# Ledger of designs, part 48: peptides against a protein of PDB entry 2AKA

Target 1, 299 residues: chain A of PDB entry 2AKA
Amino acid sequence: MEDLIPLVNRLQDAFSAIGQNADLDLPQIAVVGGQSAGKSSVLENFVGRDFLPRGSGIVTRRPLVLQLVNSTTEYAEFLHCKGKKFTDFEEVRLEIEAETDRVTGTNKGISPVPINLRVYSPHVLNLTLVDLPGMTKVPVGDQPPDIEFQIRDMLMQFVTKENCLILAVSPANSDLANSDALKIAKEVDPQGQRTIGVITKLDLMDEGTDARDVLENKLLPLRRGYIGVVNRSQKDIDGKKDITAALAAERKFFLSHPSYRHLADRMGTPYLQKVLNQQLTNHIRDTLPGLRNKLQSQL

## One batch from the design tools (peptide; aimed at target 1 N293)

Design b2_p21_7 (made by RFdiffusion4)
Pose (drawn by RFdiffusion4):
Structure b2_p21_7 (pose): chain A 299 residues (1-299), chain P 21 residues (1-21)
Amino acid sequence: as target 1 above (299 residues)
Amino acid sequence: SLEEAIERVEELIEELEEEAE
């Protein structure tokens, strides 16, 4: 039903101002990744526009509830900016930065208060993800020293919940067994039943190696599987993001790589969008029947 | 049914909106 994701979108809007309550458990997807995993590029490739803050280290300092709605027209709106329509995605980026600084005392720390961004676009399927601060060790920023733990604690508040599906994002040019995202997903989902794996930067692997075993779901098995993507950034005449060309380059990569051509139809951003839309819809269908009564007891 | 569950959740959302005012 094309109605389940929108219904949960209303619930997320309603609970955006309700502080942390360990018992509240809406069906949703939390995006988890190490700072080097390229998780922003995955989201920007869904939207087809650069719109996320840029900087060294952390990009998301407040949970971003990103609600993508397939539309004939293209614009964005923040729940905290009632009635305003953003058509220039650079302004969307600037608003994310401003609203975040408005809340965070230090210009580098984090806050649990979400920013609720809805994007209408022909480039997206109906899908909702909650983007969370990326993980890192060296608090190389400017306050606080325990920042690694503050980030991990915030991630755990989301992903320890049973109705929270985990989108674990890991770069292929690293030791995938040592992926921060897959490790934290294992801590809370030991059976791998509610983690969806995303492998980025496949085009950056060392010569003569590939990620076929992980993409085929053999090396680090997850029930919901892995999906590989690449960010082959193309810019148009104005130097701005050209998503049609970027998606074609990604398609050319998978079709031409001898290790991946037989999986190409199950790799890439369009397929990932399709999978997330389907899994999120089925998950909501599964959890909605008991939801109303459960919520009353948990509030 | 799933439709009944949707309606009941919508009612809850309306109540939450009213309380937030």

Design b2_p21_7_s1 (made by RFdiffusion4, then SolubleMPNN; from b2_p21_7, 7 letters changed)
Fold by OpenDDE base, seed 5:
Structure b2_p21_7_s1 (fold): chain B 299 residues (1-299), chain A 21 residues (1-21)
Amino acid sequence: as target 1 above (299 residues)
Amino acid sequence: SLQQAIEEVEELIKELEELQK
């Protein structure tokens, strides 16, 4: 019997080919957060490869439907270039950039048209995520003055859907009460039923401060809770530090930190990946009856 | 093609129905 996540991936691909794109209310996880919140680093840590565009300002400018599939082989495929297998993840990065620029131009604008990327890897659990543009307040370069609202409108196309789970990524070294991710999540999910909190940059907090209360789900309670992660530093990324080594350092961070030691087994990127896989699987199962009826009615 | 996509959707719906049994 086929796994539920791959089946939904096939549905997503099929509807994308028909042109319904963002109008689909399929079980999925939308990743939201401010610029530089660490979203791309979390996704790359899942894959264990550097493959997402990097830079200052808005990096993700189109929705990236990232379909992770556990496999004995490691390669990537794009829906827009079927049959081409990418084994060099640098080429994957370049393809994302090229395909983004093809639609948005060189002005760093955004487009609501998704890029569909499937990654086969022995290092991943089955998981589908939609990486969305980072929320911003100030236009850069040749961006339109209303870019903030364009991004917001794009995000709303995903996060308002009842079958969409929200991965809210917030940096710990910023005011969490004013997190862009948590704000938008609270707006569309006021009861905190669809939101998973991810707290990044725990290693960059001021001395004498910690995010223990948040991670213990005591400050801004979410039904699905919070998971802390430690990403590679920008220096480590630029130096191409091995992700495996970074994951080991993350584990060490939680185990050695007085405020997080007791939570260490429920923290970190590997645990996050496991939780998301389980939550998405369960969510698909719960929504399948309604999804079937809805899809059938659209034919 | 669009036709292939439609056929795929129909097949996937059938698979979903089987999974619900």
Scores: peptide ipSAE 0.170, ipTM 0.794, DockQ to the pose 0.088
OpenDDE base, seeds 1, 2, 3, 4: peptide ipSAE 0.121, 0.121, 0.107, 0.102; ipTM 0.769, 0.774, 0.760, 0.758

Design b2_p21_7_s2 (made by RFdiffusion4, then SolubleMPNN; from b2_p21_7, 6 letters changed)
Fold by OpenDDE base, seed 5:
Structure b2_p21_7_s2 (fold): chain B 299 residues (1-299), chain A 21 residues (1-21)
Amino acid sequence: as target 1 above (299 residues)
Amino acid sequence: SLEDAIKEVEELIEELEEQQK
């Protein structure tokens, strides 16, 4: 059976080329979370490379359609520069920054126009994610005073779609009840049918506290549950700590932690990637009949 | 092309429907 995810990727690229991306309810996963929630680190851990912009404030300023494709070779391609293969992921990062700045200018504004990035790698499962700007309440620098609402409106263009799954990324070292990711997910998915919870920064929780109840789906139940992950620290990122070593440390964290040991086989970045691949595949299968009808009506 | 992509989706749906019979 032909992989469904690559097929939907081709549809997504075709619609992007004709400028209709925003109007299509394609089966996809939108990644939402507050600034510094760890979204970019989760995505980089899937690829095993540093390739996303880093910095203070709003890092992602355009939707990034990230298409992961399992392949024997490792390289990246952008839809806006077809035919160019990127093998240096630092160059991928620079291209994202340059393409973002080209559209948004130097004021660190946002644009709803997606960047489409396809990554071929032997280290990934087939998976398509839409990385969205981090939610913020306070403008920084030359950002417009209504930047919070601009970001919210942009997110709503994706997460309100019925065929959109929501990867809600929340840091454990903050009040989860007030998580921006979980709030927006609850607003558009009140029954918790389309939302997957990701809990980051479990290693940064105060001594004597844990997120066991959340991870066991007892505090804020989601049909699709929660998965805890441990990302590299900022020090580790700045020190260029190997992602493979970080993934091993993540596994060790869950296995050695008294509150999480019993959940360890259902935690961590590799498990998250597997779950997302399976959920997206199943979701595509379930939505394909409706998608066919919609596509035929647009022809 | 978009038309080609739509056709591929249609073919896949047909294959899935046949497998479910």
Scores: peptide ipSAE 0.203, ipTM 0.785, DockQ to the pose 0.079
OpenDDE base, seeds 1, 2, 3, 4: peptide ipSAE 0.064, 0.044, 0.056, 0.044; ipTM 0.704, 0.684, 0.696, 0.679; seed 4 fails the geometry check

Design b2_p21_7_s3 (made by RFdiffusion4, then SolubleMPNN; from b2_p21_7 with E7K R8E E18K E19Q A20Q)
Fold by OpenDDE base, seed 5:
Structure b2_p21_7_s3 (fold): chain B 299 residues (1-299), chain A 21 residues (1-21)
Amino acid sequence: as target 1 above (299 residues)
Amino acid sequence: SLEEAIKEVEELIEELEKQQE
């Protein structure tokens, strides 16, 4: 019997082929966050590979449907180049960049047309995420002056859908009241029913400060709660620091921190993967009874 | 083709319904 997540992946692929992706209400998790919130680092930590575009400003410029599939082998496939297996994740990064540029041009514009990437790995749980462009107020390069609104409109196409869960990624070293991720989540999910909070950069908080109240779900409560993570620094990423070592350091961080030690078993990227797999699976089950009618209405 | 893709979607929906039962 096929798992529910892979079945939904096949649905996503089929709908993508017919150009209906923009109006889909499939069970999915949309990843939202401000620029430099650590969103890409979280996704790379799931895979254990560096494979996402890097740079200043808006790096993700098209929605990336990232389909993680537990497998005995490790390779990646793109929907737009079927039959090609990528085993070098640097080539995966280059393909994302090339495919992005093919549609958006060289001006660092954005497009709502998704890239579909499937990653097979023994190190992942079955999980599908839609990585969305980072929210920004400042155009970079030759981006149009209204890029902020273009990004917002793109995000709204996903996060307003009833069957969309929202992974809201916010940095701890910034005022959470000003979190772009939490703001957009609150706008479309005012009761906090569809939102999972991720708090990054906990290791970069000022001495004597902590995010304990947030992580304990006491400050800005979400039904699905918050999970703290510690990503590699930009310097570590640029230096190609090993992700496995970074995950070990993350575990050590939570265990050794007086404010987080009691939460350590419910923190970190490995725990986040488990939670997201479970949440997505349960969400699929909950939404399946109405899925047929919703999908048929889009055909 | 578009027609084949639509057919595939319908088959997948049926499979999902079967898995939910």
Scores: peptide ipSAE 0.257, ipTM 0.819, DockQ to the pose 0.088
OpenDDE base, seeds 1, 2, 3, 4: peptide ipSAE 0.225, 0.149, 0.206, 0.169; ipTM 0.799, 0.746, 0.788, 0.758

Design b2_p21_7_s4 (made by RFdiffusion4, then SolubleMPNN; from b2_p21_7, 6 letters changed)
Fold by OpenDDE base, seed 1:
Structure b2_p21_7_s4 (fold): chain B 299 residues (1-299), chain A 21 residues (1-21)
Amino acid sequence: as target 1 above (299 residues)
Amino acid sequence: SLEEAIEEVEKLIKELEEKQK
């Protein structure tokens, strides 16, 4: 039996190439979160490479369809640059920036047109995510004053679809009740059927506080639950701390923390990857018969 | 069935890919 995630990847690429991807309710996971919530760091930790744009304000300005494929080799390919294999992930970052600027111009605007990036690696599980621009209320630079609403409208194009799962990324060092990610998820998924919670910055919480109740799914319950992760600090990123070392530190954090020790085997980036792989695979299996029928009617 | 759906989707993908060449 063919792997279901690669099958849907081929479908995504085919529709992206003809510009009709917006009309299809493909089984996919959309990643949502406020600016600086840690979305980019989570995605980079999956790959084990630094390859996403960094900076203040809006980092992701176009949807990024990130297709992770387990392989014996390590390289990246863009759909807009077929046949070019990237082995330097710094060049991958530069290509994302260049392709973003090509479409959005110099004003740091946004575009709903996806970038399709496939990463082959021995260190990844098969997993496809759609990284969406971070929600913000404050325009930066030459951004239009209504940028908040433009981002929201873009996100809604994805998260309103019934077959879209929502990876809601929220920082633990902020009020989770006011999480932009959880708010938008609640708006489009009021029963919490399609939402997976990711809690970042657990290591940055004030002494004597913890997110145990959230991680145990007791405070803001989601059917698919919550997974806590510890990302590299900005200092660690700037210092080029190895992601492998960061993953070991993450494991140590959960094992040594009195509030999280009992959850340690169900926390961290490796566990998140596994869960997302399984969730997406199962979701495709459940939706594929219906998707077939829709495709036959539209093509 | 899932298997039938996979086969049909595979055919559709192939048709789309051929049209793009």
Scores: peptide ipSAE 0.292, ipTM 0.856, DockQ to the pose 0.691
OpenDDE base, seeds 2, 3, 4, 5: peptide ipSAE 0.215, 0.160, 0.023, 0.280; ipTM 0.805, 0.772, 0.627, 0.853; seeds 4, 5 fail the geometry check

Design b2_p21_8 (made by RFdiffusion4)
Pose (drawn by RFdiffusion4):
Structure b2_p21_8 (pose): chain A 299 residues (1-299), chain P 21 residues (1-21)
Amino acid sequence: as target 1 above (299 residues)
Amino acid sequence: SEHEEMLEEALEAVDEMREKL
């Protein structure tokens, strides 16, 4: 039903101002990744426009509830900017930065108050993800020293909940067994039943190695599987993001790589969007029947 | 409040949707 994701989108809007309550548990996807995993690029490739803050280290300092709605037209709106339509995605980036600084005292710390961004676009399927601060060790920033723990604690508030599906994002050019995202997913989902794996930077692996065993769901099995993507950034004449060319380059990569050709139809951003739309819809269908009564008891 | 009103409306929509499942 094309209606389930929009219904939960209304619930997320309604609960955006409701502080943390460990018992409130909406069906949704939380995006978890180490700072080096390229999770922004995954989201920007869904939208087809650069729109996320840039900087060293952390990009998301408040949870970003990103609601993507397939549309013939292309614009964005923030719940905190009533009625305003954003058509220039650079301004969307600037609003994320400004609203975040408005809340965070130190210009580098984090806050649990969400930013609710809805994007209408022909480049997206109906899908909603909650992007969360990336994980890191060295608090190389400017306050606070326990920042690693503050981030982990914020992630745990989301992903310890049973209705929270985990989109664990890991770069292929690293030791995947040591992935921060997969490790934290294991801590709260030991059976791997509610974690969806994303492997990025497949085109950056060392010569003569590949990630076939993980992509085939053999090495680090997850019930919901892994999907690989690459960010082969192409710019148009004006030096801006060209998503059609970038997606074609990604398709060429999977079709031409001897280790991945046979899986190409199950890799890449378009397929990932399809999978997330399907899994999120089915998950909502599963959890909605008991939801109204459960919410009343938990509020 | 505005968020309570939004929540009431969303819960009505949840009840309607349950009948279709």

Design b2_p21_8_s1 (made by RFdiffusion4, then SolubleMPNN; from b2_p21_8, 11 letters changed)
Fold by OpenDDE base, seed 4:
Structure b2_p21_8_s1 (fold): chain B 299 residues (1-299), chain A 21 residues (1-21)
Amino acid sequence: as target 1 above (299 residues)
Amino acid sequence: SEYEELLKKTLEEIDELNKRL
């Protein structure tokens, strides 16, 4: 079972290297969310490092295939920069930005060409995610006026695939009924079979309000349910607050909150990682026979 | 082709994995 995710990683790397988007419909998890939904923070919390581009507007402008690999060592590798081991995660961030700009130019455009990043860490479970550009309605800077549609079309290339699981990231301090992530997920997965809900910003909800009904899967039911997380504030990120400390604060938040205490063992970033690892592993197992047959038919 | 070789290798890996399961 432990080798299923690494197997798919090798496939992803191999197909990416050949430049063939082989219509293989590889089992994967696509991460979707509106801008500022907390998507990047969730991913960084998995690694325990600051390594993703940050800023206002569209930060992720290319798909990022993020392959997390449990290892005794901590380093990152890019598929486009073979043989270079990154131990400074700030350099990882800079490389993502540079490689993004190399393809998209300075206009903050988007490209469907993925960046493949593998992170080895003792702090991660084996998990592969495809981080997608944040959904937006407003072009920023020199972005084309149709950037919203370009992003949507890019997302649809991933989330319409039957073997794609959808990690829908939504902020709790916004109307969840109007969540861009849940909306796109519902469009392509109307039965909620492939969607995992992540609710961020639970700590930023108005006093007297909570997301209990959502987290209990009562409001907008997903087969795979919802997991609440508490990310670092922007101030904490800018101040380089330690992610380990933030994870402890997240645990404390759920345990101390009257509305969430009973759910605390099924909430938070560590639990989310575990669930995603298990779901991806099981999903790969379930799809592998079909994938094998498809590969064989191409030969 | 490089693609076919990759497919063959992948199939072998899948088959080996299936034997371990």
Scores: peptide ipSAE 0.399, ipTM 0.909, DockQ to the pose 0.420
OpenDDE base, seeds 1, 2, 3, 5: peptide ipSAE 0.399, 0.379, 0.393, 0.388; ipTM 0.909, 0.903, 0.907, 0.906

Design b2_p21_8_s2 (made by RFdiffusion4, then SolubleMPNN; from b2_p21_8, 12 letters changed)
Fold by OpenDDE base, seed 1:
Structure b2_p21_8_s2 (fold): chain B 299 residues (1-299), chain A 21 residues (1-21)
Amino acid sequence: as target 1 above (299 residues)
Amino acid sequence: SEQQKLLEETLAQIDELNKTL
């Protein structure tokens, strides 16, 4: 069972190399959410390293295929830089920025061409995610005036596929009825069969408010449910707060909060990682016969 | 073609995995 994710990773790399990403509905998890929803922080918490671009506005400007592989060693590899091992995760961030700028130019435009990044670590479960650009309503700087529609069209190329699971990331300190992530998920998955909800910023909610009804799957029911997480604050990131210490603080948050204590064993980043690994493994198993038949018909 | 070789290798890997499941 543990070998299913590595198999699909080999397929994904091979199809990316031949430019045929558009015609194959590979089993995958697409990560969607508004700008500043906390997507990048969730992914970095899985790795335990700061390696994603940071800044104001659109941070992710190309799809990032993030392949996490459990290993005794810690390093990263890019598909576009075969044979180069990165052990400094600052260099990983710089390579993502450089490769993004190479394709999109200086005007902070977007491109649908993915970056393929594999991270080997003893701290990860086998997991593949596609990080997508954050949804925006307002162009910033030199961005084209239609950037909102360009991002939406890019997201639709992934989330409309039947074999695509959707990780919908929504901040708890904003109106969840207005969540861009849940809106796009409901548009392409009206029965909530493919969507997994992630609720971030639970620690930033107003005093006397909570997201209990959402986390208990009572407000906006998803078949795959919701998982709450607590990410590092921007101050904690800038102060280089250790991710291991942040994960301990997240555990303490859920255990000590009156509204979440009873859910604490089904919340937090480690539980989310386990659920995503299991969901992806099961999804690959269920889709593999259909994928085989499709591939054979293309021969 | 390079594409056909890749598809054949992929099918072989799927078939090998299906024997272990």
Scores: peptide ipSAE 0.177, ipTM 0.796, DockQ to the pose 0.459
OpenDDE base, seeds 2, 3, 4, 5: peptide ipSAE 0.157, 0.168, 0.164, 0.153; ipTM 0.788, 0.791, 0.791, 0.781

Design b2_p21_8_s3 (made by RFdiffusion4, then SolubleMPNN; from b2_p21_8, 10 letters changed)
Fold by OpenDDE base, seed 2:
Structure b2_p21_8_s3 (fold): chain B 299 residues (1-299), chain A 21 residues (1-21)
Amino acid sequence: as target 1 above (299 residues)
Amino acid sequence: SEDEKLLQETLEQIDELQKKL
């Protein structure tokens, strides 16, 4: 079973090389959420490195196909520059920015053309995620006034596919009933069959409030449930707080919090990574016969 | 083409994995 995710990675690379004209509904996990919901921080916590673009507004402007591969070595590779191994993750960040700007220009526009990034690491489980642009209502820079709809249309290209699982990222310090991630997930998955909820910013909730009912799957039930995480604060990121230390602090947060202590073994970034690996592996297994038939028809 | 070979090899790998499932 450990080879199923790498197999799908080879399919993704092959179809990207052919120009994606194949309407192949590949088993994948699309990451959705509003701006500043914490999506990029969750992905960096999986890798244990700072490597994603940072800033105000829309940071992710192209889909990022992030292929995590468990390996004895640590390095990154891009599909658009085959054979170049990146060992400095700041160079990975700069390459994402440069490749984004090459296609979108300097106006902070968006493009539906994916960036394919593979990260080999001893610290990751095999996992493929598609990071999508954050939903926003406010154009920044030279973005067109309809940028909200352009982002939504881009997201729909992924999340409407039957073989797409949805990682819906919502901040706990905002009204979860109004979560952009949960709204779009409910629109395309009304029965909550394909959606996994992630609740960020649990450490930033108002005193005397908690997200216990959400995390216990009692408020807005999803078949695949909810997982709470605690990301580094902006101050921690600016101060270059180590991700390993942040993961230890996350564990301590759940264990020490009266409302979350009983859930602590089913919370946090390491547990989320494990769940996503298992969910994706099982999903690939279930969809593999259909993929085989579609692939055969293209030869 | 190289892409067709890659797809064929991938198909064969799928078939081998399906036999183990």
Scores: peptide ipSAE 0.158, ipTM 0.794, DockQ to the pose 0.534
OpenDDE base, seeds 1, 3, 4, 5: peptide ipSAE 0.143, 0.072, 0.059, 0.060; ipTM 0.801, 0.737, 0.702, 0.726

Design b2_p21_8_s4 (made by RFdiffusion4, then SolubleMPNN; from b2_p21_8, 11 letters changed)
Fold by OpenDDE base, seed 1:
Structure b2_p21_8_s4 (fold): chain B 299 residues (1-299), chain A 21 residues (1-21)
Amino acid sequence: as target 1 above (299 residues)
Amino acid sequence: SSSEELLKKTLEEIDELNKKL
């Protein structure tokens, strides 16, 4: 079972290298959400490092295939820079920015061409995620006026695939009925079979309000349920607050909150990582016979 | 083609994994 995710990683790298990404429905998890929904913070909390681009507006402008691999050593590798090992995660961030700008140009445009990043760490479970550009309604700066539609079309290339699981990231301090992540998930997965809900910003909800009904899967039922997380604030990120300390604070938040205490063992970033590892492993196992037959028919 | 060789190698890896499952 432990070798299933590494196998699909080798397939994903191989198909990316030959430009045939469009025709293969590989078992994967696509991460979707509005701008500032907390997608990048969830991914960085898995690694325990600050390595994703940050800023106002569209942060992710190309799909990022993030391959987490449990290892005794900590380093990163890019598919476009074979043989270069990155041990400084600031250099990883700079390489993502440079490779994004190389393809999209200076106008903050988007490209459907993925960046493939593998991170080896003792602190991760084997997990592959595709981080997608955040949905936006308003162009910022020199972005093309149709940027909303370009992002939507890019997301649809991933989330319409039958073997794509959807990690829908929604902030709790916004109306969940208006969640861009849950809307796009419902459009392509109307029965809620492929969607996993993540609720961020639970610590930023108004006093006397909670997301209990959502987290208990009572408001907008998903077969795979919802997991609440507490990310670092922008102030905590700017202050270089340690992610390990933030994970301890997240655990304390759920245990001490009257509405969430009974859910605390099924909440937080470590539990989310475990669930995603298990869901992806099972999904690969279930889809592998069909994938084999499809590959054989292309020969 | 390089693509066919990659597909063959992939099928072999899948078949080897299926023997372990």
Scores: peptide ipSAE 0.236, ipTM 0.839, DockQ to the pose 0.460
OpenDDE base, seeds 2, 3, 4, 5: peptide ipSAE 0.216, 0.225, 0.222, 0.205; ipTM 0.828, 0.832, 0.833, 0.824

## One batch from the design tools (peptide; aimed at target 1 L7 L11 R292)

Design b2_p22_1 (made by RFdiffusion4)
Pose (drawn by RFdiffusion4):
Structure b2_p22_1 (pose): chain A 299 residues (1-299), chain P 22 residues (1-22)
Amino acid sequence: as target 1 above (299 residues)
Amino acid sequence: EEALEETMEEVEEFIEELEEES
């Protein structure tokens, strides 16, 4: 039903101002990744526009509830900016930065108060994800020293919940067994039943190696599987993001790589969008029947 | 399918109640 994701979108809007309550458990996807995993690029490729803050280290300092709605027209709106329509995605980026600084005292710390961004676009399927601060060790920033723990604690508040599906994002040019995202997903989902794996930067692997065993779901098995993507950034005449060309380059990569050509139809951003839309819809269908009564008891 | 539609209506009504209380 094309109606389940929108229904949960209304619930997320309603609970955006309700502080942390360990018992509240809406069906949703949390995006988890190490700072080097390229998780922003995955989201920007869904939207087809650069719109996330840029900087060294952390990009998301408050949870970003990103609600993508397939539309004939292209614009964005923040719940905290009632009635305003954003058509220039650079301004969307600037609003994310401003609203974040408005809340965070130090210009580098984090806050649990979400920013609720809805994007209407022909480039997206109906899908909602909650993007969370990326994980890192060296608090190389400017306050606080325990920042690694503050981030991990914020991630745990989301992903320890049973109805929270985990989109674990890991770069292929690293030791995937040592992926921060897959490790934290294992801590709370030991059976791998509610984690969806995303492998980025497949085009950056060392010569003569590949990630076929992980993509085939053999090396680090997850019930919901892995999906590989690449960010082959193309810019148009004005030097701005060209998503049609970027997606074609990604398609060419999978079709031409001897290790991946047989999986190409199950790799790439369009397929990932399809999978997330499907899994999120089925998950909502599964959890909605008991939801109203359960919420009353938990509030 | 009909039971699920009814459940959705009940959740929508619940959301309206939450908006009124807010």

